# Designs tried in a protein design run: peptides against a protein of PDB entry 8OXM. Part 214

Target 1, 371 residues: chain A of PDB entry 8OXM
Amino acid sequence: FKAEFRLAGGVNLPKIIDCVGSDGKERRQLVKGRDDLRQDAVMQQVFQMCNTLLQRNTETRKRKLTICTYKVVPLSQRSGVLEWCTGTVPIGEFLVNNEDGAHKRYRPNDFSAFQCQKKMMEVQKKSFEEKYEVFMDVCQNFQPVFRYFCMEKFLDPAIWFEKRLAYTRSVATSSIVGYILGLGDRHVQNILINEQSAELVHIDLGVAFEQGKILPTPETVPFRLTRDIVDGMGITGVEGVFRRCCEKTMEVMRNSQETLLTIVEVLLYDPLFDWTMNPLKALYLQQRPEDETELHPTLNADDQECKRNLSDIDQSFNKVAERVLMRLQEKLKGVEEGTVLSVGGQVNLLIQQAIDPKNLSRLFPGWKAWV

## One batch from the design tools (peptide; made by RFdiffusion4, then SolubleMPNN)

Design b2_p21_5_s4 (from b2_p21_5, 17 letters changed)
Fold by OpenDDE base, seed 3:
Structure b2_p21_5_s4 (fold): chain B 371 residues (1-371), chain A 21 residues (1-21)
Amino acid sequence: as target 1 above (371 residues)
Amino acid sequence: TERLKRQVLNLQLRLQEELAK
C-alpha cells in the first residue's frame, strides 16, 4: 500500500488507495465505508455466471456479448475494497459536468444540467401530466450529445466504428441482464464507460430484484435507455445492432431458465444477502432537500421493537422471495402483463417501455431521465 | 435458523450440480 490516499467525492467519502500487487503492478483501489459491498460482490458473481452462459452460446460469443465485471472484496458489512475501474469515467461526468461537460461544450445554448434538474424538481410532487409537460420542455431544450464520446476518444474512423459497436453491444447485454435481475438505480453516476473499450461498467448494485419499484418514487423503466444512451449508438439508434444484441441476450437468458432460477433462489435465501429494500435505504436513494433537516441521528432504534416475531418476519420474507422467483420465472418465459411474448416481442416491449417519455417523466429527478 | 441453513446448503449443492453440467 502507498502511504498516500485520495478522497473520491461523495457523501460516504470513499478513499482511493494505490496498491502494489505481489506481481509488482500498481492497482488503484476504492475503499468504501458505510456501504454493504456484499450486494455488489454477489451481483458480480451473478454477472460472471451470465457471462459464462453468453460465452457458451455461439451467437452471443461471436458478438462478444458480456457484462463488464469488477473485483469486490467485502471486508465487513459496512466496508470493502472495490477494484477502481481505471480508465473509466461516469457517463454523468462526461455528459453533465458543470464546467466542461459534453452538453455545455456541444450545446451551449441548451438548458444547463442544473436548470433541467431544477425544473424537474419543481414538479416532483405534481401530477403525471404536469411532469410529462415539463419533461418534454426539458428534452426539447436539452438535446443529446453522447455520440461525441466515441468521436473524441477514437479519431481513426475504423476504430471509431468498432468502438461504437462495442458500446452498443455493452448497452444491450447489460440492459437485458439487468432487466432479468431487476437491477434498479441506473442513474448516470452508477454507469461508467471505459475510455479504451467503450464498454459500460455498472456499479452500485444495491437495488436488484425489482426493489426499485417499491421506492417512494417507483422506477418505471426496465433499464436506462435515455436519449444520450441511444445517441451513443449513432444513427441507427435502438434499431439494428442494439435490438439484435438484446434479442440474442434474451434468448440465452430464456434458454438458461433453470440455471438462473437456481442461482437467484440460492441468493434470495442467503441470510447474509440483504437484497430487500429498507426505509433507510429508500430515504438515502431518494433524499428530498426538505427531508435533510429532521434526520437527527437519534435513530438509535432500540433493538427492542424490531423483535417483530422472527416467525412473522421469516414468513413475510419467504413470501417476498417467492414473489421475486415467480416474477423472474415469468420474465424467463416471456410473460409480460399476463401475455406470453416471443423473444422479439418481449425485447420490443422493453425497448418501448424504456424510451417512453411518459415512463421517463415519472422517475425520481435524481435519476436524470432527460440525460 | 437451522432449517434455513439446511435449505441454503441444499440449494448450494444444487447450484454446484447445475454449474458442473
Scores: peptide ipSAE 0.007, ipTM 0.460, DockQ to the pose 0.016
Fold by OpenDDE base, seed 4:
Structure b2_p21_5_s4 (fold): chain B 371 residues (1-371), chain A 21 residues (1-21)
Amino acid sequence: as target 1 above (371 residues)
Amino acid sequence: TERLKRQVLNLQLRLQEELAK
């Protein structure tokens, strides 16, 4: 270990440490000291299993459809080491960094990221109609710029085109796998983009199995497919490559129903894996900037041990697990809103739900659905 | 509980069998 560390930004102040391996290679590691990395570690294993299914299928293998994974080593309930995704940047940092974000650079006359957030926070307790109107005003005055990521990083036109395709494939694979696993909307800081591959890396997998739907502001989208995410695909947007890669990923997932149900069943009943949303975690995930002062993330471990001993809690847990498995089975059968859809029909519905400004306007403003 | 541990173990065995196909 080098004696020097860098702080990664964020409330938990994770430490970036450079380590020399036994192979003489330097590796950056992120040390989280206030976060349970077990959920991240478990979800990385599930992503590896999904990648194995995608590699077995000739059509998904030919398209190089993979969800990017990173190594996670949980050390305790509050600490662990993750492989730092070297050469990655949070899409939120690229897009909406206060000093030199792409929105400020390419759209200096648009609303600032702060103005957008303020406008959406002012209507957070208002009607869906008022939220929609303000969201449309924000979107009109905050135009997408994520197309410029590939243009800045890849100056050669042939490389640029190939990397834009790699990005589009990565978004498609992560969106469909994320939908199947119920990851929901992903905060812009929890999506990293690789500056060399243009592939996405999803980090901080603390919301899974549609637990985002039981947040104080429930999730209304199946995955993050915001205007900037779409803009990164280029002029075709969600049409062509993205749609086809979603369909081929969904086809593999649906054809792997028994395996995926077995995987998720193992995870849901794992006594070491707490996937359930708790009130403290819900408050942490949807904290208002005004509420940041008091909630030290004393996720007191003590409140979790005392509750599990009552027979009624085992019954409530089993009912939630059964509901998650039932919903997963519906997704894998193409059952949406009580109707059985084809792969193309299901993927189309999911895309339409994810890009609908009415759904996006209802999301928690802290997650910046206009980015 | 020991019952849950046994269920998880049985599910892990089934998972290994399904992943081996």
Scores: peptide ipSAE 0.008, ipTM 0.439, DockQ to the pose 0.017
Fold by OpenDDE base, seed 2:
Structure b2_p21_5_s4 (fold): chain B 371 residues (1-371), chain A 21 residues (1-21)
Amino acid sequence: as target 1 above (371 residues)
Amino acid sequence: TERLKRQVLNLQLRLQEELAK
């Protein structure tokens, strides 16, 4: 370890430390304090299992369909070491950084990211109709620019095309795997892009098994497929490569039903794996940017010792776990809204749900659905 | 199924052992 550390920005002030490995290579490590990294570590293992399933199938293997993983070493319930995703940037930092974001650089006459957020915050407590109208106004005056990421990073046309294809495949794989696992909180800071591979790295996996639907503002989309995410795919958008990669990923997931159910069952009944949404976590995830300074996540694991009768907690937990397993079984059967869909039909429904401006307008403003 | 249950349980046990150190 080097004697010096840097602070990463953000509420939890994670420490970036440089480590020299036994191989003589310097590696940056992120030391998170006050975060339970066990959920991230468990979800990384689930992603590795999904990757193993995808590598066994000839069609998904030929397409190099993988979800990017990172090393997590949980040290305690409140601390751990992450392998810093070297050569990655949050998509939000590239797109909507206050000074030099791609929206400001390429669309200087559009609304600022702050103006968009302010407009959506003003209607947060309004009707769905008012939210939709303001969201459409924001979208009209905030046009997508994420196509420029690959254009800036990859000057060679053949490399550019390959990287845009890698990006599109990464979005497809992570979207379908994320949907099956019920990943939430997919805001623009929780999705990193690798500057060399153009692949996405999903971080902060604390909202899983559709627990985003029980947030004070429920999540209304199966995954992030916003206008900038689509713009990064280039002119074809969601059609062609993205759709086909989603279908092939979904096919592997559905054909692996027994395996996935078995994995998730073991995780849901692990007494050390707290996947349930708690009120403090819900408040933290949907806090206003202005309030970010005051809520130290004193997720005192110790305050869960409120002696609710062990029997009533266990019964409520078991009912939620059973519901999660039932919903996972439905997804893996292609049951959507009581109808059995083909892989193509299910993927089409999920794409339509994810791009629907009515669903996007209902999301928490901090999710930045216009980006 | 049982082999995967054992692999997940062994990974959970390793996570517990790393958390207990």
Scores: peptide ipSAE 0.010, ipTM 0.501, DockQ to the pose 0.021
Fold by OpenDDE base, seed 5:
Structure b2_p21_5_s4 (fold): chain B 371 residues (1-371), chain A 21 residues (1-21)
Amino acid sequence: as target 1 above (371 residues)
Amino acid sequence: TERLKRQVLNLQLRLQEELAK
């Protein structure tokens, strides 16, 4: 290990360390503290299985439809080492987090990222109607710029076009796989983009199996398909390549129903895999930036584990696991709101739900639905 | 089914072995 470390930014201040292997090669590692990396490790394995299914199908293989994966080595319930995704940047860092963010550079007369966040925080406890009106005002004065990522990184027009297609395919594959697995917490820091491939890397997989719907502010979208995400696809947006790649991914998932159900069943009943949302995790994920100062964890969790009888905990867990499996089976059958949809019908419904400004306006302000 | 159960079990076992190290 080198004696020096860098901070990757974000709430937990993960440390980037450089390691020299026994082979003499330098490898960059991300050390996360305070996070249970077991969920990330398990979800990476599920993504590798989904990639195996996608590689077996001729149509998805020809399109190179894959979800990007990384190595996770959990060290404890609160620490681990990640293979640092070298040559990746958080989409939020490129768009809004730095003084030189793409929104400030390309749209200097639009609202600042801070003004947008402030406006949405002011209405956080208001009606859905008030949230929608303020969200529409924010969106009008904060126009998409993510098209410039590929234009800045890829100067050759033929390479630029190829990388924009790779991006669009990566969004489609990760969106459908993420929907099937019920992946939540898809804020702009939890999605990295590879600066060489233009593919997305999803990190921090701690909200899965639709547990985002039981957060204090429930998640209202199946995946992140916000205006900047769409702008990165170019002039066709969600039509053409994106829609076709979603349909082909969904077709492979639906045709692999027995496989996916068997995998998820084994994971849901694994006593070492805590996928359930706990109240402390729910509070942590939806903390306000202002609350970061006062919530010193002087929650001494005195483990007043309310010893609810082990039997009542186990029965409640089993009923939640059964509901997750039933909902997964519905998704894989194309059952949405009690109706059986075709692959095209299901993908269309999911796209409409993900881009609906009424759904986007209801999300937690920290999710940054206007980006 | 059995081959996939065995792959998931081998993944769980590898996860447990990596957690136990």
Scores: peptide ipSAE 0.009, ipTM 0.488, DockQ to the pose 0.021

Design b2_p21_6_s1 (from b2_p21_6, 9 letters changed)
Fold by OpenDDE base, seed 2:
Structure b2_p21_6_s1 (fold): chain B 371 residues (1-371), chain A 21 residues (1-21)
Amino acid sequence: as target 1 above (371 residues)
Amino acid sequence: DELEKMYEEALEELRRKLREL
């Protein structure tokens, strides 16, 4: 390790350290000092397995369908080393950075990101109708600009087209695999884009197996397919390449049902893998910006003494795990809302659910569904 | 090193179980 470190941005101020590998290559690593990286590590393994399934299938292999993975080495319950995703930027930093965000640069007469967030926070406790009306007003006055990412980064038209295609494939693959695994908390800071490949890197995998549905504000979309995400695909939007890549990914997942169920079963019953939503985690994920100052989760290690009868916790846990497995089996059979759908029918339903302004308007304002 | 090795071994064992399915 080098003696120097840099601070990464964000509330937890993770340390960026440079290390020299056994291969003599310098690598940047992010040291997180307060986050449980075990969940990220396990989900990266699951993504690698999904990538193996996608590489075995001729149609998904030809399309180069893959989820971008990063190396995570959990060191303790509160510390780990992860590969710093060099040459990646959070989509939120590109889109809605306060000083030089793409929305401000390309749409200076639109609402500011702050104005949009404020309007949605004001209606957070209101009816679904009031949330929908304000969300539609926000969307009308905050038009998508993510098409400019590829245009700024890739000046050659042939490279630009190839990178836009890589982006669209990455969104499709991660959306379908993320849906199968019930991946939540897909806010604009938890999705990085690679500035060289235009592929997405999903980080902070701490909401899985549909645990986002039990948050105080439930998640109402299967994955992030917001207006900027769609705008990055270019003029075809969700039609053509995106839809076909979703269908081919879903086909591989459904045809791998037994393998995926066995994997997820092993993970759900792993005593080292805490996938369950707890009240403190739920509060942290849906805290107000005004509350950011006080909730340092001093998870003191000593509150192990809530000896809730191990039997009642275990029975409750087992019932949640069984429900997760049943819902995963339904997804892999194409059972949606009690109906068996074809791959095309299921993918169509998921796309419609993800782009529905009614579903998007119901999300927690911190998710930034208008971006 | 030892923790990285345990992680690689656990990953290899998971990959082995997945090849046997």
Scores: peptide ipSAE 0.009, ipTM 0.485, DockQ to the pose 0.022
Fold by OpenDDE base, seed 3:
Parts: structure tokens; sequence; C-alpha cells
Structure b2_p21_6_s1 (fold): chain B 371 residues (1-371), chain A 21 residues (1-21)
């Protein structure tokens, strides 16, 4: 270990440490405190299994459909070491950095990221109609710019085209795999982009199995397919490459139903894998910037587990696990809202749900659905 | 006391939502 560390941004102030391996190679590591990195480690294993399924299929292998993975070494329930994704940047840092963000550089007359956030926070407790109207005003005055990521990083037109294609494939694969696993909390800081490959790296995998739907402000989209995410695909948007890659990914997932159910069943019943949402986590994920100062989480989560009557916990937990498995089975059969859909029909429904301004306007303002 | 009460109320609401999922 080097004697120096850097702070990464965020509430938990994760430490970036440089480690020299026994091979003499320097490796950046992120030391997170107070996060259950076992959730990230488990979800990375699930992603590796999904990648194995995608590599076995000729159509997905030919398209190089993969979800990017990173190494996680959990040290305890509240500590671990992540291999820092070197050469990645949060999409939010590129898009909405206060000083040098792409929105400010390319759209200087649009609303600032702060003005957008403020407008959506002002209507947070208002009707869905008022949220929708303000969201549409924000969207009109905050136009997408993520197309410029590939244009800035890849000056050669042939390389630019290949990287935009890699990006579009990465969005498609991660969106469908993420939907099947019920991955939530896909805000702009939890999605990194690799500056060399243009592939996405999803981090902070603690909201899984549709647990985002039980948040104080429920998640209303199956994955992040916001206007900037779409703009990064170029002029075809969600049509053509993205849609076809989603369909091919969904086809592999549906054809792998038994394997995916068996994997998820083992994880849901693992007593070391706390995938259930808890109130402290829900408060943390949807905390207001004004409330950050007073809630020192002095409540050791350890003291509160002891007061739960074990018998009522086990029966309630088993019923939740069974419902998660049933819903996963439905997704893998193409059952949406009680209707059996084809792969193309299911993918179309998910795309429409993800891009619907009515769904996007209902999200927690911290998710930044206008980006 | 007030924080423990808010947590118990939030826990019961979360348990309700988990039962409705």
Amino acid sequence: as target 1 above (371 residues)
Amino acid sequence: DELEKMYEEALEELRRKLREL
C-alpha cells in the first residue's frame, strides 16, 4: 500500500488507495466503509454468469454483448475493497459537473444542472400532473449532449463509429440484464463509462430484485434510458442496434430460465446476502441534501437485528423471496402485467416504460431523470 | 426516542410494502 490516499466523492467518503502487488504492478483500490460490499460481490458473480450465457450464444457473442464487471473483495459486512475502475468516469461527472460539464459547455443557454434539480425538488411532494409539467419544462430547457462523449474521446471517424456501437451494445446488455435482476438506483453517479472502450460499468448494486419499487419514492422505470443515455447512441436512438441488442440479450435470458432461477434462488436464501430493503438504506438513498447534516447513522444495524422476532421474520422473508422468484420467472417467460409477450413485444414495452416522461417525472429528484 | 419511533414506523411501512410486492 502507498502511504497516500485520495478521497472519492460521496457521503461515505470512500478512500482511493494505490496498492503495489507482489507482481510490482500498481492497482488502484476503492476502500468503501459502511457499505455492504457483499451485495456488489454477489451481483458481480451473477453478471459473470450472465456473461457466460451471452458468450455461449452465437448471436450475442458475435455482437460482443457483455455486462462489464469489476473485482470486489468484501472484508466485512460494512467494509471491503473494490478494484477501482481505472479509465472510467461517472456519466454524471461528464454531463453535469458544475464547472466543466458537457451540458454547460455545449448548451450554455439551457438551465443549469442546479436549476433543473431545484425545480424538480420544489415539486417533489406535488401531484404527478405538476411533476410532469415541471419535468417537461426542465427537459425543454435542458437538451441532451451525451453524443459529444464519443466525439471528444474518439476523433477518428471509424473508431468513433465502433465506440458508439460498443456504447449502444453495453447500454442494451446492462439494461436487459439489470431488468431481469431487478437492478435499481441507476442514477448518473452509479453508471461509469470507460473512456477507452465506451462501455458502461454499473456500480453500487445494493438495490436489486425490484427493491427500488418499495422506496419512499418508488422507481417507475425498468432501467436508465434517459435522453442523454439515448443521445449517446446517435441519430438512431433506441431503434436499430439498441433494440436488436436488447432482443438478443432477452432471448438468451429467457432461454436460460432454469439456470437464472437456480442462481437467484441460492442468493435469495443465502443468510449472508441481505438483499431486502431496510428503512435506513431507503432513507440514505432518498435523503434530502438538507437532511445530510443531522443523521449520523449512530444506530448500529447490529442492535436492531436482535429485536426482530425470528419466527415472524423467517415467514415474511420466505414469502418475499418466493414472490421475487415468481416475478423473475414471469419476466423470463415474458409475462408483463398478466400478458405473455414475445421477446420483441417485451423489449418494446420495457423501452416505452423507460422513456415515458410520465414514469421519469415520478422518480426521486436525486435520480436526475432529465439527464 | 423520536428517531427510534420514526425507524419503527418506517420499518412497519417497509414490511407492508414488502408484503404487497
Scores: peptide ipSAE 0.008, ipTM 0.408, DockQ to the pose 0.103
Fold by OpenDDE base, seed 4:
Structure b2_p21_6_s1 (fold): chain B 371 residues (1-371), chain A 21 residues (1-21)
Amino acid sequence: as target 1 above (371 residues)
Amino acid sequence: DELEKMYEEALEELRRKLREL
C-alpha cells in the first residue's frame, strides 16, 4: 500500500488508497471504515450470476448486456475494501455536487441543486398533490443535462454514438436486474459512470428485496429512471434501444426464474446476510443532511437486548422472506398488480412507473428525484 | 445438466464466500 490516501468524501469519509499488486500493477482501493460491505459483496455475486445468464443468452450477449461489478472485500462488520472503480465518477458529482456540476455549467439560470432540494424538503410532510406541484416547478426550472457527459468525454461522433449506446444498455440491464432484485431507486452518489465505457456501476447496495418500500418515505419507482438518466440516452430517451434492452434482459430473467428463486432463497435464509431493513438503517438512509452532525448511528449490535422471543423474530423474519420470494416469483412470472403481463407489457409498466412525475414527486427528497 | 451444474457450483461458491465473510 502507498503511504498516502485520499478522502472520497461523504459521511463515512472513505479512504482511497493505492496498492501495488503482486503482479506489479497499481490498483486503487476504497477503504470504508463504518459501512457493512457484506450486502454489497453478496449483491455483487448475484450480479455476476445475472451476468452469466445474460452471457449465455444469444440476444443479450450480442447486445453486451451486463451489470458492472466491482470487488468487495469485507474486513469487518463495519469495514471493508472496495476495488475502487478507477475512471468512474458518481453521476451526482458530475451533475450537481460541485460549482462545476453540469447543471450549473449548462443551465446557469436554472434553480441550484440546493434550491431544488430545499423546495422539495419544505413539502416533504405535505400532501401528494402539493409534492407533485412543487416537483413539477422544480423540474421546469431544473432541466436535464446528462447528455453532456458523453459529449464531453467522447469528442469523436462515432465513439460518442457507441458510448451513448453502451450507457443506454447499461441503464437498461441495471434497471431490470435492479427491479428483479428489488434495489429500487438509487441515490445519485450510488451510481457511478465509467468515463471510458460509459457504463454504470451501482455501489452501496444496502437496500434490496424491495426494502425501500418500507422506509419512512417509501420508494415509488421500480428503479432510477429520472430525467437526467433518460437524457443520457439521447433524443430517443426510453424508446428504442433502452426499451428493447430492458425487454431482452427481462426475458432472460423470466426464463431463469427457477435459478433466480433458488439463489435469492439461499440468500434470504442466510443468517450472515442481513437484508432486512431496521429502524436505524432506515433513519440513516433518509436522514436530513442538516442532522448529519449528531447521529452517527454506531450500529452497536449490543442494543439487541430487546428480549423479543427468538420464536417471534424467526416467525416475523420467515414471513418477510416468504413475501419477498412470492413477490420475486410474481415479477419473474410477469405478474403486476394481479395481472400477468407479457415481457413487453411488464417492461412498459415499469418504465411508465419509473418516469411518472407523480411517483418521482413522492420519493424522499434527499435522493433528488429531479436529477 | 451443464446449466444446473454451473448453478450448483455458483451457489456453492456463493455459500463459500458467504461463509468466508
Scores: peptide ipSAE 0.008, ipTM 0.433, DockQ to the pose 0.020
Fold by OpenDDE base, seed 1:
Structure b2_p21_6_s1 (fold): chain B 371 residues (1-371), chain A 21 residues (1-21)
Amino acid sequence: as target 1 above (371 residues)
Amino acid sequence: DELEKMYEEALEELRRKLREL
């Protein structure tokens, strides 16, 4: 191990450590502390299975629809090594880095990322109407710039066009599979982009099975489809390639209902896979920058008082697991708000929900829905 | 060690159930 580490961006400040193997090769490794990497490892296996289903279907195979996966080696309940995705950058670092972010470079007269965050934090406890008005003011003064990622990285017009299509396909596949698995909104530091392929890599899969809806500020979008995410698709936005790739991914997921239900059932009842939202995890995910100073890890919660009747905990867990399975079955049948939709109708509803500024304005401001 | 082994066993069982589908 080299004595120097770099911080990767993101809430959890994962440490990038350069390791020299016994073979003399340098390997970058992401060391997460305090997070259970077992959830990431399990979700990577579910993504590999979704990729297998997508490769079996001729239409999704022809479109090269895949979710990018990474290797996770859990070392303990609170530590593990991720194979660092070499040649990737967090979308949030490219867009809103304090020194050289694309918003600052291309839109120097717009609001700073800090000004946007401050304005949205000031209205966090206000009405939905006040949140919407401030979000629209922020959006007007913070225009999307993610189109410039492919323009900076791919100077050849034919390569640029191909990579923009690869990006759009990657967003579509990850959005639909992420919706089926209930990953919800994804913080921009937890979405990496490959600088060679323009494909997305989703990291930090600690919110799954719609557990984002039970957060203190509940999620209001099925997946992250913010203005910069859409701007990266180019002039067609969510229309054409993105929509068609979402529909073809959803067709494969719905046609694989029995397989997906059986897989998720096994995961939900795995006693080693804690997917449930706990109060400490909820607090951590929606912490204010101001609240980071006071949580000394002196919660030695003495293990003694959680002798709540094992029967009531087990019954509560089983009811949550059953609800997750029922909701997964509804999604795979195309049941939305008690109505059975076609694949095109369901995908259209999800896209409209994800891009609605009323839904985006209600998200936790720390997740930067204006980016 | 025991937790890693239990996790590997659970992953193998998951992989087994997935091969049976």
Scores: peptide ipSAE 0.008, ipTM 0.467, DockQ to the pose 0.025

